# Designs tried in a protein design run: peptides against a protein of PDB entry 7BBL. Part 64

Target 1, 86 residues: chain A of PDB entry 7BBL
Amino acid sequence: IAQESLESQEQRARAALRERYLRSLLAMVGHQVSFTLHEGVRVAAHFGATDLDVANFYVSQLQTPIGVQAEALLRCSDIISYTFKP

## One batch from the design tools (peptide; made by RFdiffusion4, then SolubleMPNN)

Design b2_p18_5_s2 (from b2_p18_5, 7 letters changed)
Fold by OpenDDE base, seed 4:
Parts: structure tokens; sequence; C-alpha cells
Structure b2_p18_5_s2 (fold): chain B 86 residues (1-86), chain A 18 residues (1-18)
């Protein structure tokens, strides 16, 4: 039995993490997500979808300090982090 | 609950965050 190289192990680990992340995106569909944006701005919204290059998050019921927006687009570059309950 | 750092997620996906 050939020993798997460290590089191969790392590649598999990265692939597994990518799959896990993609699955998490699917799990978020329709669920509320709390987003932390730049300068301490925090918003909440229901996750709808993302584009193929994960440049944008398409969300609904975006709760901002000034009100609720029915439909919105969050640029991923504006997002520091986000939290959700699977 | 799960917290995701976007920069890390983007790196993982091989994407560059502007």
Amino acid sequence: as target 1 above (86 residues)
Amino acid sequence: EVTVEMAEAQRLMGLKVP
C-alpha cells in the first residue's frame, strides 16, 4: 500500500473543507444570517443565494439600522464575517 | 451556531476578495 504524500493529504483536506463550506451555503438558504460588515456595522438577513464566483450574497428581509429592505445584494467584499444557526 | 470569516472562506474557495 503506497503511503499518501503530505501534499496529497493536504489537497484532500482542502477539498473537504471546500465541500463543507458549499454545503453550509446550501444549509443557509432561507435562514436568517447575522452579518458583520466594516466599521462595526451589523445587519441580519435571510440568505437566498450567491453567484458562482461567490462575489455577492443575494438576501431578503435585510434588517439595517434604518429599516428593513425586502431584497438586497451584499457584496462579499463588504462582509467581514457572518453567523448562522444550521 | 456557525461563524464564518469571509476572507478565510474566499481563500478556501480560491477566490480573491477585493
Scores: peptide ipSAE 0.675, ipTM 0.889, DockQ to the pose 0.413
Fold by OpenDDE base, seed 3:
Structure b2_p18_5_s2 (fold): chain B 86 residues (1-86), chain A 18 residues (1-18)
Amino acid sequence: as target 1 above (86 residues)
Amino acid sequence: EVTVEMAEAQRLMGLKVP
């Protein structure tokens, strides 16, 4: 009986994780997200969209210690992590 | 709640982190 190689199994697992991540982006639309940026900076914003290569997050109501920015662009390279409630 | 590490996500997507 033919068996799938370990490499093929790993490839399928990675593909499943990629799909899961993309679906999580869809789940974020319209929700507030808490972002952790460099130097310990933490901000919150409503997620709007991302570009196809996930280089930027387009957000609204960006809350910072100095005020709220109506519209903002967050470069993904500036983000360490983020948390949201689906 | 869901927490995402951006570097991990970018690697998963096959994107090079600057």
Scores: peptide ipSAE 0.676, ipTM 0.889, DockQ to the pose 0.409
Fold by OpenDDE base, seed 1:
Structure b2_p18_5_s2 (fold): chain B 86 residues (1-86), chain A 18 residues (1-18)
Amino acid sequence: as target 1 above (86 residues)
Amino acid sequence: EVTVEMAEAQRLMGLKVP
């Protein structure tokens, strides 16, 4: 029986994961997200959008230790991880 | 609840993280 190559199977798996991630970004729109930044800093904000190269997250109602910022840009390179409830 | 590691996500998307 002819089987798909391992490389082709891995490529399909990666494509599926990429699609899943992109869909998760869409699911985040308008929802509050908890971000873990460097040095243990944690903030929360409502996700709005990301740019085409996923370099920045555009968020609203950013909760920081010194207050709430109505609109903000989070550099993805500054983000360790994030959590949200879809 | 969904948790995402940003470095892993960036790698998955084929993007270089500075």
Scores: peptide ipSAE 0.676, ipTM 0.889, DockQ to the pose 0.398
Fold by OpenDDE base, seed 2:
Structure b2_p18_5_s2 (fold): chain B 86 residues (1-86), chain A 18 residues (1-18)
Amino acid sequence: as target 1 above (86 residues)
Amino acid sequence: EVTVEMAEAQRLMGLKVP
């Protein structure tokens, strides 16, 4: 039987991972997410949306060490990692 | 529970984080 090239298989694998990530973003909509920022700062917020190039996260009810912001923008470059329960 | 490393996600998406 004919087999596709290894390069083609790798391309499909990358595409599948990208799709998985995009679907995870959709799964976060309306859910609380815990973010780890630089210098160990941790905040929590409800995920609303992201822009076309996933440069910013638009969130609500941002809980920071110094208070809560009803609406906020998190630059993805400021985010080290995040955790949520789908 | 799902944890995502932002830098890994951005690389996956082919995006350059400034």
Scores: peptide ipSAE 0.677, ipTM 0.889, DockQ to the pose 0.396

Design b2_p18_5_s3 (from b2_p18_5, 5 letters changed)
Fold by OpenDDE base, seed 2:
Structure b2_p18_5_s3 (fold): chain B 86 residues (1-86), chain A 18 residues (1-18)
Amino acid sequence: as target 1 above (86 residues)
Amino acid sequence: EVTVLMADAQALAALEVP
C-alpha cells in the first residue's frame, strides 16, 4: 500500500497540535486557566485574548504569588503550558 | 482538564498562520 512520507506525517501531527491549541482558546473563554511559567512559577487567570502571532496572552484576575491583578499581560515566551476545565 | 503546551502555539507562529 502507498504510505505517506515521514514529512507528511509530521506535518499532519503539527497541524493537529495547532488545531488543538486554537480550539483550546475558544474553549477557555470565561474560564480560569492555570499557567505554568518558567522556574516552576504558576499563576491563575481568566482568559481574555491572544494576538495572532502568539506573542501575548491578555488575561484578567491574575493570581500571582504577590497578589491579584485585575488585568495583565503574559508573554507567551514565559509560558510553558496551561491547563483549564472546559 | 485540558492541558496545552505553548510549543503547539509556537508551531503556529512559525508558520505565520493566524
Scores: peptide ipSAE 0.498, ipTM 0.819, DockQ to the pose 0.502
Fold by OpenDDE base, seed 5:
Structure b2_p18_5_s3 (fold): chain B 86 residues (1-86), chain A 18 residues (1-18)
Amino acid sequence: as target 1 above (86 residues)
Amino acid sequence: EVTVLMADAQALAALEVP
């Protein structure tokens, strides 16, 4: 019985997570998204676009603890996770 | 609710997959 290598299994798992991420981008278009940033900072914003090459999220109506920014850029490196309702 | 970890996105960026 040929069994898939551990490396191949891990690769498939990563691929599935990547696909889930990509599908989430489609699902969040125009929706408010809650972003969890480093140091416990949480912000909410409407998703606009993402640039994986530049590693940025372009968002609107960014709500921070100190106010709202009409347009904003979130660096992907600053984001731990995000949550939204489809 | 849907929660996504940015680590999943970073894995794409690391592969230079736009």
Scores: peptide ipSAE 0.501, ipTM 0.820, DockQ to the pose 0.493
Fold by OpenDDE base, seed 3:
Structure b2_p18_5_s3 (fold): chain B 86 residues (1-86), chain A 18 residues (1-18)
Amino acid sequence: as target 1 above (86 residues)
Amino acid sequence: EVTVLMADAQALAALEVP
C-alpha cells in the first residue's frame, strides 16, 4: 500500500494551521484578545480588523501598563501569539 | 479559550510538482 510521504504530511499540517489562523479571525470579531508581544510584553484589546496583505491588526481599547489607548495598530511581526474566548 | 501562534499565519503548503 502506497504511503503518503513525510513531506506531504508536513505540508498538510502547515495548511491546517493556516486554516485555523484564518478561522480564528472570524471568531474574535468584537471580542477582547490578549496579545503576547516580544520581550514578555502582554496587552489586551478588542479586535477590530486585520489587513492580511499589510499584516496589521486594528484594535480598540488597547490596555497597556501605562494606560488605555482608544485605537491602535499592532504589526503582526510584533505579535508572538494571541488568546481569546470565542 | 483559543490560543493562536502568529507563526501559523505564515504556514504555507509548497506547490506540488508533477
Scores: peptide ipSAE 0.500, ipTM 0.821, DockQ to the pose 0.405
Fold by OpenDDE base, seed 4:
Structure b2_p18_5_s3 (fold): chain B 86 residues (1-86), chain A 18 residues (1-18)
Amino acid sequence: as target 1 above (86 residues)
Amino acid sequence: EVTVLMADAQALAALEVP
């Protein structure tokens, strides 16, 4: 049996991670999500939607250290990670 | 609890879940 190349294995791993991300979007609908931004900033918000092309998160009830925003947009480029409970 | 790195989200950006 020919062993798959390392490059091919890496490609499959990236594809799996991408799929995991996409599935997480479905799972987080209506849930509060904790977003970790740059410089250790952490915010919490309810997931609304994403625009995959524009790379934005549309959220509600955004909790920041200085208050709550009813509606907000988070740029994906500003997000390091996010965590939620399905 | 589910944690996702945005770096993973950026990987293969053209892919969509079937």
Scores: peptide ipSAE 0.498, ipTM 0.819, DockQ to the pose 0.489

Design b2_p18_5_s4 (from b2_p18_5, 7 letters changed)
Fold by OpenDDE base, seed 2:
Structure b2_p18_5_s4 (fold): chain B 86 residues (1-86), chain A 18 residues (1-18)
Amino acid sequence: as target 1 above (86 residues)
Amino acid sequence: EVTVEMAEAQRLMGLEVP
């Protein structure tokens, strides 16, 4: 039987991972997400949307150590990691 | 519960990682 090249298999694997990530973004819509920012700062917010190049997260009810913002923009470059419950 | 490392996600998407 004919087998696809290893390179082609790797390309498909990368594509599958990208799809999984994009679907996870969709799963976050309307859910609270816990973000870890630089210097150990942790905030929580409801995920709303992201822009086309995933440069920014548009969130609501941003809970910070100094208060709550109804609407906010988080630059993805400022985010180390995030956690949510789908 | 799902945890995502942003830099890994950005690399996966082929985006510039600062």
Scores: peptide ipSAE 0.671, ipTM 0.887, DockQ to the pose 0.397
Fold by OpenDDE base, seed 4:
Structure b2_p18_5_s4 (fold): chain B 86 residues (1-86), chain A 18 residues (1-18)
Amino acid sequence: as target 1 above (86 residues)
Amino acid sequence: EVTVEMAEAQRLMGLEVP
């Protein structure tokens, strides 16, 4: 039995993590997500979808300090982190 | 709860990290 190389093991691990992340995106659909943006700005919104490049998050019911926006686009480059409950 | 660091996620996906 051929021993799997370290590189191959790492590749499989990365692939597994990518799959896990993609599945997490699917799990977020319709759920509220708390986003931490630059300069300490925090918003909450219901996750709808993302584009293939994961450049943007399409969300609804975006709660901002100045009000609620029914539909919104969050640029992923503006997002530091986000938290959700699966 | 699950917290995701966007930069880390982007690196994982092989995307440009801002």
Scores: peptide ipSAE 0.672, ipTM 0.888, DockQ to the pose 0.418
Fold by OpenDDE base, seed 3:
Structure b2_p18_5_s4 (fold): chain B 86 residues (1-86), chain A 18 residues (1-18)
Amino acid sequence: as target 1 above (86 residues)
Amino acid sequence: EVTVEMAEAQRLMGLEVP
């Protein structure tokens, strides 16, 4: 009986994780997200959308220590991590 | 709650990591 190679199994596992991540982006729409940026900066914003290559996050109600920005662009390269409640 | 490490997400997507 033919068996799937280890490499093929790993490829399927990576594909499943990619799909999971993309679905998580959909789950974020309209929800507040807490972002950790460089130099320990933390902000919160409502997630709106991302571009197809996931280079930027388009958000609203960006909350910073100096006030709230109605609309903002967060470059993904500036983000260390983020947390949200589905 | 769900936490995502952006660098790992970018690698997973096959995107350029800074």
Scores: peptide ipSAE 0.670, ipTM 0.886, DockQ to the pose 0.410
Fold by OpenDDE base, seed 1:
Structure b2_p18_5_s4 (fold): chain B 86 residues (1-86), chain A 18 residues (1-18)
Amino acid sequence: as target 1 above (86 residues)
Amino acid sequence: EVTVEMAEAQRLMGLEVP
């Protein structure tokens, strides 16, 4: 029986994971997200959008230790991880 | 609840990881 190559199987698996991630970004729209930044800093904000190269997250109601910022840009390079409830 | 590691997501998307 002819089987798909390992490389082709891995490529399909990566494509499926990419699609899942993109869908997760869509699911975050309008929801509060908890972000872990460098040096243990944690903030929360409502996710709005990202740019085409996923360099930045555009968020609203950013909760910081010194107050709430109505609109903000988070550089993805500054984000270690994030958590949300879909 | 979903947790995402940004560096892993960036690699998955074929983006440059800092």
Scores: peptide ipSAE 0.669, ipTM 0.886, DockQ to the pose 0.402

Design b2_p18_6_s1 (from b2_p18_6, 5 letters changed)
Fold by OpenDDE base, seed 5:
Structure b2_p18_6_s1 (fold): chain B 86 residues (1-86), chain A 18 residues (1-18)
Amino acid sequence: as target 1 above (86 residues)
Amino acid sequence: SAFEERLRAAIAEERAKL
């Protein structure tokens, strides 16, 4: 049985992870998402869209510890994790 | 929406690699 190269296996693994990520974005469209940021800060916002390449999150009704922002941009580099209910 | 369509297209693109 012919074995796929290590490089090809790694490429497929990366593709699988990216597909999973993209599907999560699709699932969160129109939903409120809870984001965990650095220093234990947690915020909630309605998900709008992302830049698929840069991975910026465009959100609305961002609830922060110091108030609510109608519209906001969250950089992926600021986000540790997120959760939501589909 | 346009964003959702872009997502679906991107998902299909990754699936084609598997």
Scores: peptide ipSAE 0.656, ipTM 0.941, DockQ to the pose 0.891
Fold by OpenDDE base, seed 3:
Structure b2_p18_6_s1 (fold): chain B 86 residues (1-86), chain A 18 residues (1-18)
Amino acid sequence: as target 1 above (86 residues)
Amino acid sequence: SAFEERLRAAIAEERAKL
């Protein structure tokens, strides 16, 4: 019985995770998203777009503990997780 | 939109690897 190599299995696993991420972005378009950032900071914003390579998040009406920013850029390195209602 | 089209294309690209 021929078996798939460990390396091949890991490559498919990475591709599956990437696809899952991209699908979440597609579902996120036009919706308000809650972001969990470092140091326990949580913000909410309307999702506009993202850079697929760098994963920069372009958002509007960013609600922070100290006020609202009309337009903002959140870098991938700033974000721990996000949730939204499709 | 163009952004959504790029997303769909990228998704298809990853699916082809599975």
Scores: peptide ipSAE 0.655, ipTM 0.941, DockQ to the pose 0.867
Fold by OpenDDE base, seed 1:
Structure b2_p18_6_s1 (fold): chain B 86 residues (1-86), chain A 18 residues (1-18)
Amino acid sequence: as target 1 above (86 residues)
Amino acid sequence: SAFEERLRAAIAEERAKL
């Protein structure tokens, strides 16, 4: 029986993860998103857009422990996970 | 929006690889 190469399997796996990521971005447009950052910090913000190349998150009404920032940029490298209500 | 259109295009690009 024919079998995919390991390289081909890895390429499909990466593509699948990338697609799921992009679909989540599309789903969160216009919604408030909860972001989990390092050291147990959690913030909430309304999702606006991303830079697809750098994966920066452009958000509004960022709720932090010390106040609300009208507009903010979150770096993907600072984000552990995110959740939202579709 | 332009952003959403870019997202849909990027999704289609990845889907073509599967």
Scores: peptide ipSAE 0.655, ipTM 0.941, DockQ to the pose 0.873
Fold by OpenDDE base, seed 2:
Parts: structure tokens; C-alpha cells; sequence
Structure b2_p18_6_s1 (fold): chain B 86 residues (1-86), chain A 18 residues (1-18)
């Protein structure tokens, strides 16, 4: 019986993870998101958009330990995790 | 918005890979 190759299975797995990520972004639109950054820093901001290829996060009303930034850019490499209420 | 449209298109692209 025909069997899907290992490489094909890996491709589907990557696609599934990418789709899940993209769906989270779609659900995030218009919501405040809590970001966990390095060194235990946690911030909250209203999600605006991303650069889909580089995964830069364009946010507003960024609440940081030292103040609020009206607009900000968060790089994906700076982010450990995020949570939000859909 | 254009951004949301791009997201939906990208999602569809990945879904097509099953």
C-alpha cells in the first residue's frame, strides 16, 4: 500500500504549525496581548499587525516596566511567548 | 483590512498543504 514519505510528513507538520501560528495572529487582531520577553520582562500591548515574513509585531499602547509607548515594534526574536483573550 | 486578508490567504496556503 502506498505510504507518504517521511519528508512529506515533515512538510505537513511544518505547515500545520505555521497555520496554527497564523490563526493565532488572526485571532489576536484588535486585542491586547501579554508578551513574555527575555529576562522575565513582561509587557502588554494592543496588537496591530505583523510582518509575515520576518514576524515583526507592530503594536500600540505598549505597557513596559518604565512606561507606556504609544507605538512600538517588537521583533519575534525578542518574544518568548504571548497570551491573549480571544 | 488588508492585513487580515493577507493572513487569511496565508492560512489557506498552508491548509492546502494538508
Amino acid sequence: as target 1 above (86 residues)
Amino acid sequence: SAFEERLRAAIAEERAKL
Scores: peptide ipSAE 0.655, ipTM 0.940, DockQ to the pose 0.901

Design b2_p18_6_s2 (from b2_p18_6, 6 letters changed)
Fold by OpenDDE base, seed 3:
Structure b2_p18_6_s2 (fold): chain B 86 residues (1-86), chain A 18 residues (1-18)
Amino acid sequence: as target 1 above (86 residues)
Amino acid sequence: SDFEARLEAAIARERAKL
């Protein structure tokens, strides 16, 4: 019997995670998303689009502790996690 | 939109690796 190599298994696992991420982006288009940032900061914003290579998040109506910003750019490196209702 | 189309294409590319 043939056995898949460890490297091949890991490659498929990475591909599965990438697909899962991309599907989440597709699902959040036009929805309000809650973002958890560093230092315990949490914000909410309406999702517009991303740069698939850099993973920049282009959002609107960003609700922050100090007020609402009409339009904003969130970098992937600033985001710990996000949640939303599809 | 163009963004959504790019996402769909990227998803298809990853699916092909599974």
Scores: peptide ipSAE 0.658, ipTM 0.941, DockQ to the pose 0.872
Fold by OpenDDE base, seed 4:
Structure b2_p18_6_s2 (fold): chain B 86 residues (1-86), chain A 18 residues (1-18)
Amino acid sequence: as target 1 above (86 residues)
Amino acid sequence: SDFEARLEAAIARERAKL
């Protein structure tokens, strides 16, 4: 029986995760998303867009502990996790 | 939107790898 190489399996796994990520972005368009940032900071914002190289989240109505920003950029490297209701 | 279209295209590209 022909067996897929470990490297090929890993490639497929990465592709699956990437697709899952992209689908989550698509699902969150126009929705409020809760972001967990470093140091326990949690913010909520309406999702607008990202760059597809996973650098930035472009959001609006960002609710932070110190106020609301009409427009904001969240660096993906600053985001630990995000949740939303589709 | 342009963003959604780009997402759809990117999703399709990843799916093709599976």
Scores: peptide ipSAE 0.660, ipTM 0.941, DockQ to the pose 0.886
Fold by OpenDDE base, seed 1:
Structure b2_p18_6_s2 (fold): chain B 86 residues (1-86), chain A 18 residues (1-18)
Amino acid sequence: as target 1 above (86 residues)
Amino acid sequence: SDFEARLEAAIARERAKL
């Protein structure tokens, strides 16, 4: 059996991670999501959609320490992690 | 929705690479 190249293995690994990410987005549609941002800041918001290319998160009812924002955009680069209840 | 349809299509594209 021929050994798969390192490049091919890495490509498959990236594809697997991308698929898992996309599936998580699909699963969170219509749900409240908890986002962990930089400096330990945590916010909660109802997930609406994303820009798949830029990975901007379009959310509503964003709960912040100083109030609720009806509509908001979260940049992917600002997000460390997220969790939600399917 | 259009967003969900786009997600489904993108997922299918990634799956095809595996």
Scores: peptide ipSAE 0.658, ipTM 0.941, DockQ to the pose 0.877
Fold by OpenDDE base, seed 2:
Structure b2_p18_6_s2 (fold): chain B 86 residues (1-86), chain A 18 residues (1-18)
Amino acid sequence: as target 1 above (86 residues)
Amino acid sequence: SDFEARLEAAIARERAKL
């Protein structure tokens, strides 16, 4: 019988993960997001947008341990995880 | 917004691969 190749299965798996990520960004729009960064640093910010190819996060009202930044740019490489209330 | 539109388009492109 017909069978999907391993490469095709892997492509679908990657596509599924990418779609999941993109949907999380869409759900994040207009919400405050809690970001876990390296060295145990946790910040919260209002999500604005990303650069889809580079995955830069453009945020506002970034609450850091030492103060609040009105506007900020977070690199994807700086972020371990994030949570938010849809 | 333009950003949301770009997201929706990108999601559609990935969905088409499934």
Scores: peptide ipSAE 0.659, ipTM 0.941, DockQ to the pose 0.888

Design b2_p18_6_s3 (from b2_p18_6 with V7L L8R E13A Q15R)
Fold by OpenDDE base, seed 3:
Structure b2_p18_6_s3 (fold): chain B 86 residues (1-86), chain A 18 residues (1-18)
Amino acid sequence: as target 1 above (86 residues)
Amino acid sequence: SAFEAALRAAIAAERAKL
């Protein structure tokens, strides 16, 4: 019995995580999403689209501590995590 | 939409690797 190599197992693990990420993007289309940014900042916005290569988030009605921004771009590097209600 | 179609295609591509 030949066992799958460690490298092959790692590739499958990465592919599984990528698929789960993409599925979450599909699920949040048309929904409000809560984003956790650096320094404990939390914002909410309506999800529009992403750049699949860079993972920029194009959103609308961005709720910030000082008001609402109609249109905004959130870079992937600025986002720690996000949650939403499917 | 075109964006959703692109997402579905990307998901299918990753699934094919598993």
Scores: peptide ipSAE 0.606, ipTM 0.930, DockQ to the pose 0.844
Fold by OpenDDE base, seed 5:
Structure b2_p18_6_s3 (fold): chain B 86 residues (1-86), chain A 18 residues (1-18)
Amino acid sequence: as target 1 above (86 residues)
Amino acid sequence: SAFEAALRAAIAAERAKL
């Protein structure tokens, strides 16, 4: 019985994860999101947009432990996780 | 919005790979 190659299986798995990620972004639009950053830093911000490939997050009203920034850019590499209420 | 439309298109593109 012919089976899908391991590489093809991995590609589908990556695509599934990517779709899930993109759906989360869509659900995130217009909502406040809590971001967990490195070293235990947690911030909240209103999600605006992102670069889909680079995953730069363009946000507003970034609430940090040291103050609020009206507009900000969060790089994907800085983000460990995020949560929000859709 | 344009961004939401882009997201929907990107989702569809990924789904096409599955």
Scores: peptide ipSAE 0.608, ipTM 0.930, DockQ to the pose 0.870
Fold by OpenDDE base, seed 1:
Structure b2_p18_6_s3 (fold): chain B 86 residues (1-86), chain A 18 residues (1-18)
Amino acid sequence: as target 1 above (86 residues)
Amino acid sequence: SAFEAALRAAIAAERAKL
């Protein structure tokens, strides 16, 4: 009996996760997003855009523990998770 | 916007793999 290969199953799983990620980016456009960074640091910023290849986040009004940055770039490698109000 | 259009295109590309 023919069965989908493991490689094909993994490709679909990765594609599904990627699509979910991209849809979240689309949903957060124009919204304030709370980012959880390493070592328990949490920041909030208005989402502007992202680099789809590198996943750099271009944000504004970044609220950090030491103050507000008008414009900033957050690297994907710095981000553990994010949440926002739809 | 151009960014949103790019996102929509990327989403469509991933959906085509499913």
Scores: peptide ipSAE 0.606, ipTM 0.930, DockQ to the pose 0.875
Fold by OpenDDE base, seed 4:
Structure b2_p18_6_s3 (fold): chain B 86 residues (1-86), chain A 18 residues (1-18)
Amino acid sequence: as target 1 above (86 residues)
Amino acid sequence: SAFEAALRAAIAAERAKL
């Protein structure tokens, strides 16, 4: 029985993480999502869509410490984590 | 929606790699 290469194992691990991420996006469609950003900043917004390649978040009704923005783009690099209620 | 369909397709593509 042939052993799977390290490279193949890593590819499967990446695929598993990617699938998990994509499933979370599918689950949050149409829901308000709470985003934790850098420096302890937390915002809430209605999830619209993402760029699947870049992972930009297109949201509406963004609640920030300084007010509500009707439409906004959140870059993946600015997001530490997110949570929502299905 | 088109976005949801794209997500489902992407999920299926990743699952095929496992």
Scores: peptide ipSAE 0.607, ipTM 0.930, DockQ to the pose 0.909

Design b2_p18_6_s4 (from b2_p18_6, 7 letters changed)
Fold by OpenDDE base, seed 1:
Order: C-alpha cells, then sequence, then structure tokens
Structure b2_p18_6_s4 (fold): chain B 86 residues (1-86), chain A 18 residues (1-18)
C-alpha cells in the first residue's frame, strides 16, 4: 500500500472544504442570510442563488444601513463570513 | 430548481474525490 502523497492529502482537504461550502449554499436556499462584510458592515438578505465558479451571491431584500435594495449582488471577495438559520 | 440540481451535482463531484 503506497503512502498517500502530501499533494493528494491537500487535494482531499480542499475537496472536503468545498463540499462543506456547497452544502451550506444548499441549506441557504429559501432563507435569509446575515453577511459580514469589510469594515464591520453587516447586512441581511434573502438568498437567491450563486454562480458556483465565481461564488457571487445573488440576493433579494438586502438590508443595509442606508436602506433596502430589492435585488443585489454580493461578490465573494466582499464577504468575510455569513450565518443563517437552516 | 436548476440551481439546486447544479449544487447537488457539484457536491457529488467533490464527495467522489474523498
Amino acid sequence: as target 1 above (86 residues)
Amino acid sequence: SAFVERLEAAIARERAKL
């Protein structure tokens, strides 16, 4: 039995994290999500969809400090973290 | 939905790598 290479171990680790992420997206469907953005900004929005490759978040009823946006796009690079109740 | 189906397919692909 050959020892699994370090690269192979890392690939599996990345796959595990990716699967976990995708499962979280699946759990978001039809729910409001709280997003933590840069500079301590926190917003809430109803999850719509993402593009899986770029991980842009398409949301509705985005609650911001300056008002509510009916439709909005949150880029993955803008998001530090998110939470929601499944 | 198509989005959900794409998610499920993507999850399956990642699972196959483990």
Scores: peptide ipSAE 0.649, ipTM 0.939, DockQ to the pose 0.883
Fold by OpenDDE base, seed 5:
Structure b2_p18_6_s4 (fold): chain B 86 residues (1-86), chain A 18 residues (1-18)
Amino acid sequence: as target 1 above (86 residues)
Amino acid sequence: SAFVERLEAAIARERAKL
């Protein structure tokens, strides 16, 4: 019985994770999301959209330690994790 | 929205790889 190559297994694993990520973004649409940034900084914002390639997050009403930004751009590289209530 | 449509399309592309 033929076995799937290691490369193919890795490709499927990456695809599964990517799909999970994308579905997470879909679920975030129209919701407030809590983002954990570096050094324990946490912010909350209403999710708008992302760039699927660069993974920039376009958000509104960003609550930061120093105030609220009506519109903001969060770079994926700045984000450790996020949570939200679907 | 255009964003949602792009998301759904991207999800479908990844699903097809599984």
Scores: peptide ipSAE 0.649, ipTM 0.939, DockQ to the pose 0.897
Fold by OpenDDE base, seed 2:
Structure b2_p18_6_s4 (fold): chain B 86 residues (1-86), chain A 18 residues (1-18)
Amino acid sequence: as target 1 above (86 residues)
Amino acid sequence: SAFVERLEAAIARERAKL
């Protein structure tokens, strides 16, 4: 019986993870997101958009420990995790 | 929006690989 190759299975797994990530971004649209950054820093911001290639996060009303920034850019490398209510 | 449309298109491209 014919079966899918291991390499093909891995490709599908990668595609599934990417789709999952993209759907997460779609669910973020119009919502406030809480980001956990390095050094124990946690911020909240309204999600605007991302660069799908680099995964830069363009956000507004960024609440930081020292104040609110109207507009901001968060790089993927800055972010450990995020959470939001869909 | 253009961003949402790009997201949906990207999702569709990944789904086609499954």
Scores: peptide ipSAE 0.650, ipTM 0.940, DockQ to the pose 0.890
Fold by OpenDDE base, seed 3:
Structure b2_p18_6_s4 (fold): chain B 86 residues (1-86), chain A 18 residues (1-18)
Amino acid sequence: as target 1 above (86 residues)
Amino acid sequence: SAFVERLEAAIARERAKL
């Protein structure tokens, strides 16, 4: 029987992960999200939008250890992980 | 919204690769 090449399998795996990521962004719309940043810093903010290419997160009501920022931009390189309730 | 529409289009493009 015909077999899919290793390269094709890797392409499918990457596409699956990308779709999973994009679906998480869609589910985030209108919700508060908890972000884990570097050095053990954890913040919460209301999700607004992203830049799909650069993966910038545009958020509001960012709760930080030193107070609340009304508007903020979180870069992908600053974020380790995120969680939220759909 | 325009953002949601862009997301849905991007998801569809990735799904087509599977």
Scores: peptide ipSAE 0.649, ipTM 0.939, DockQ to the pose 0.911

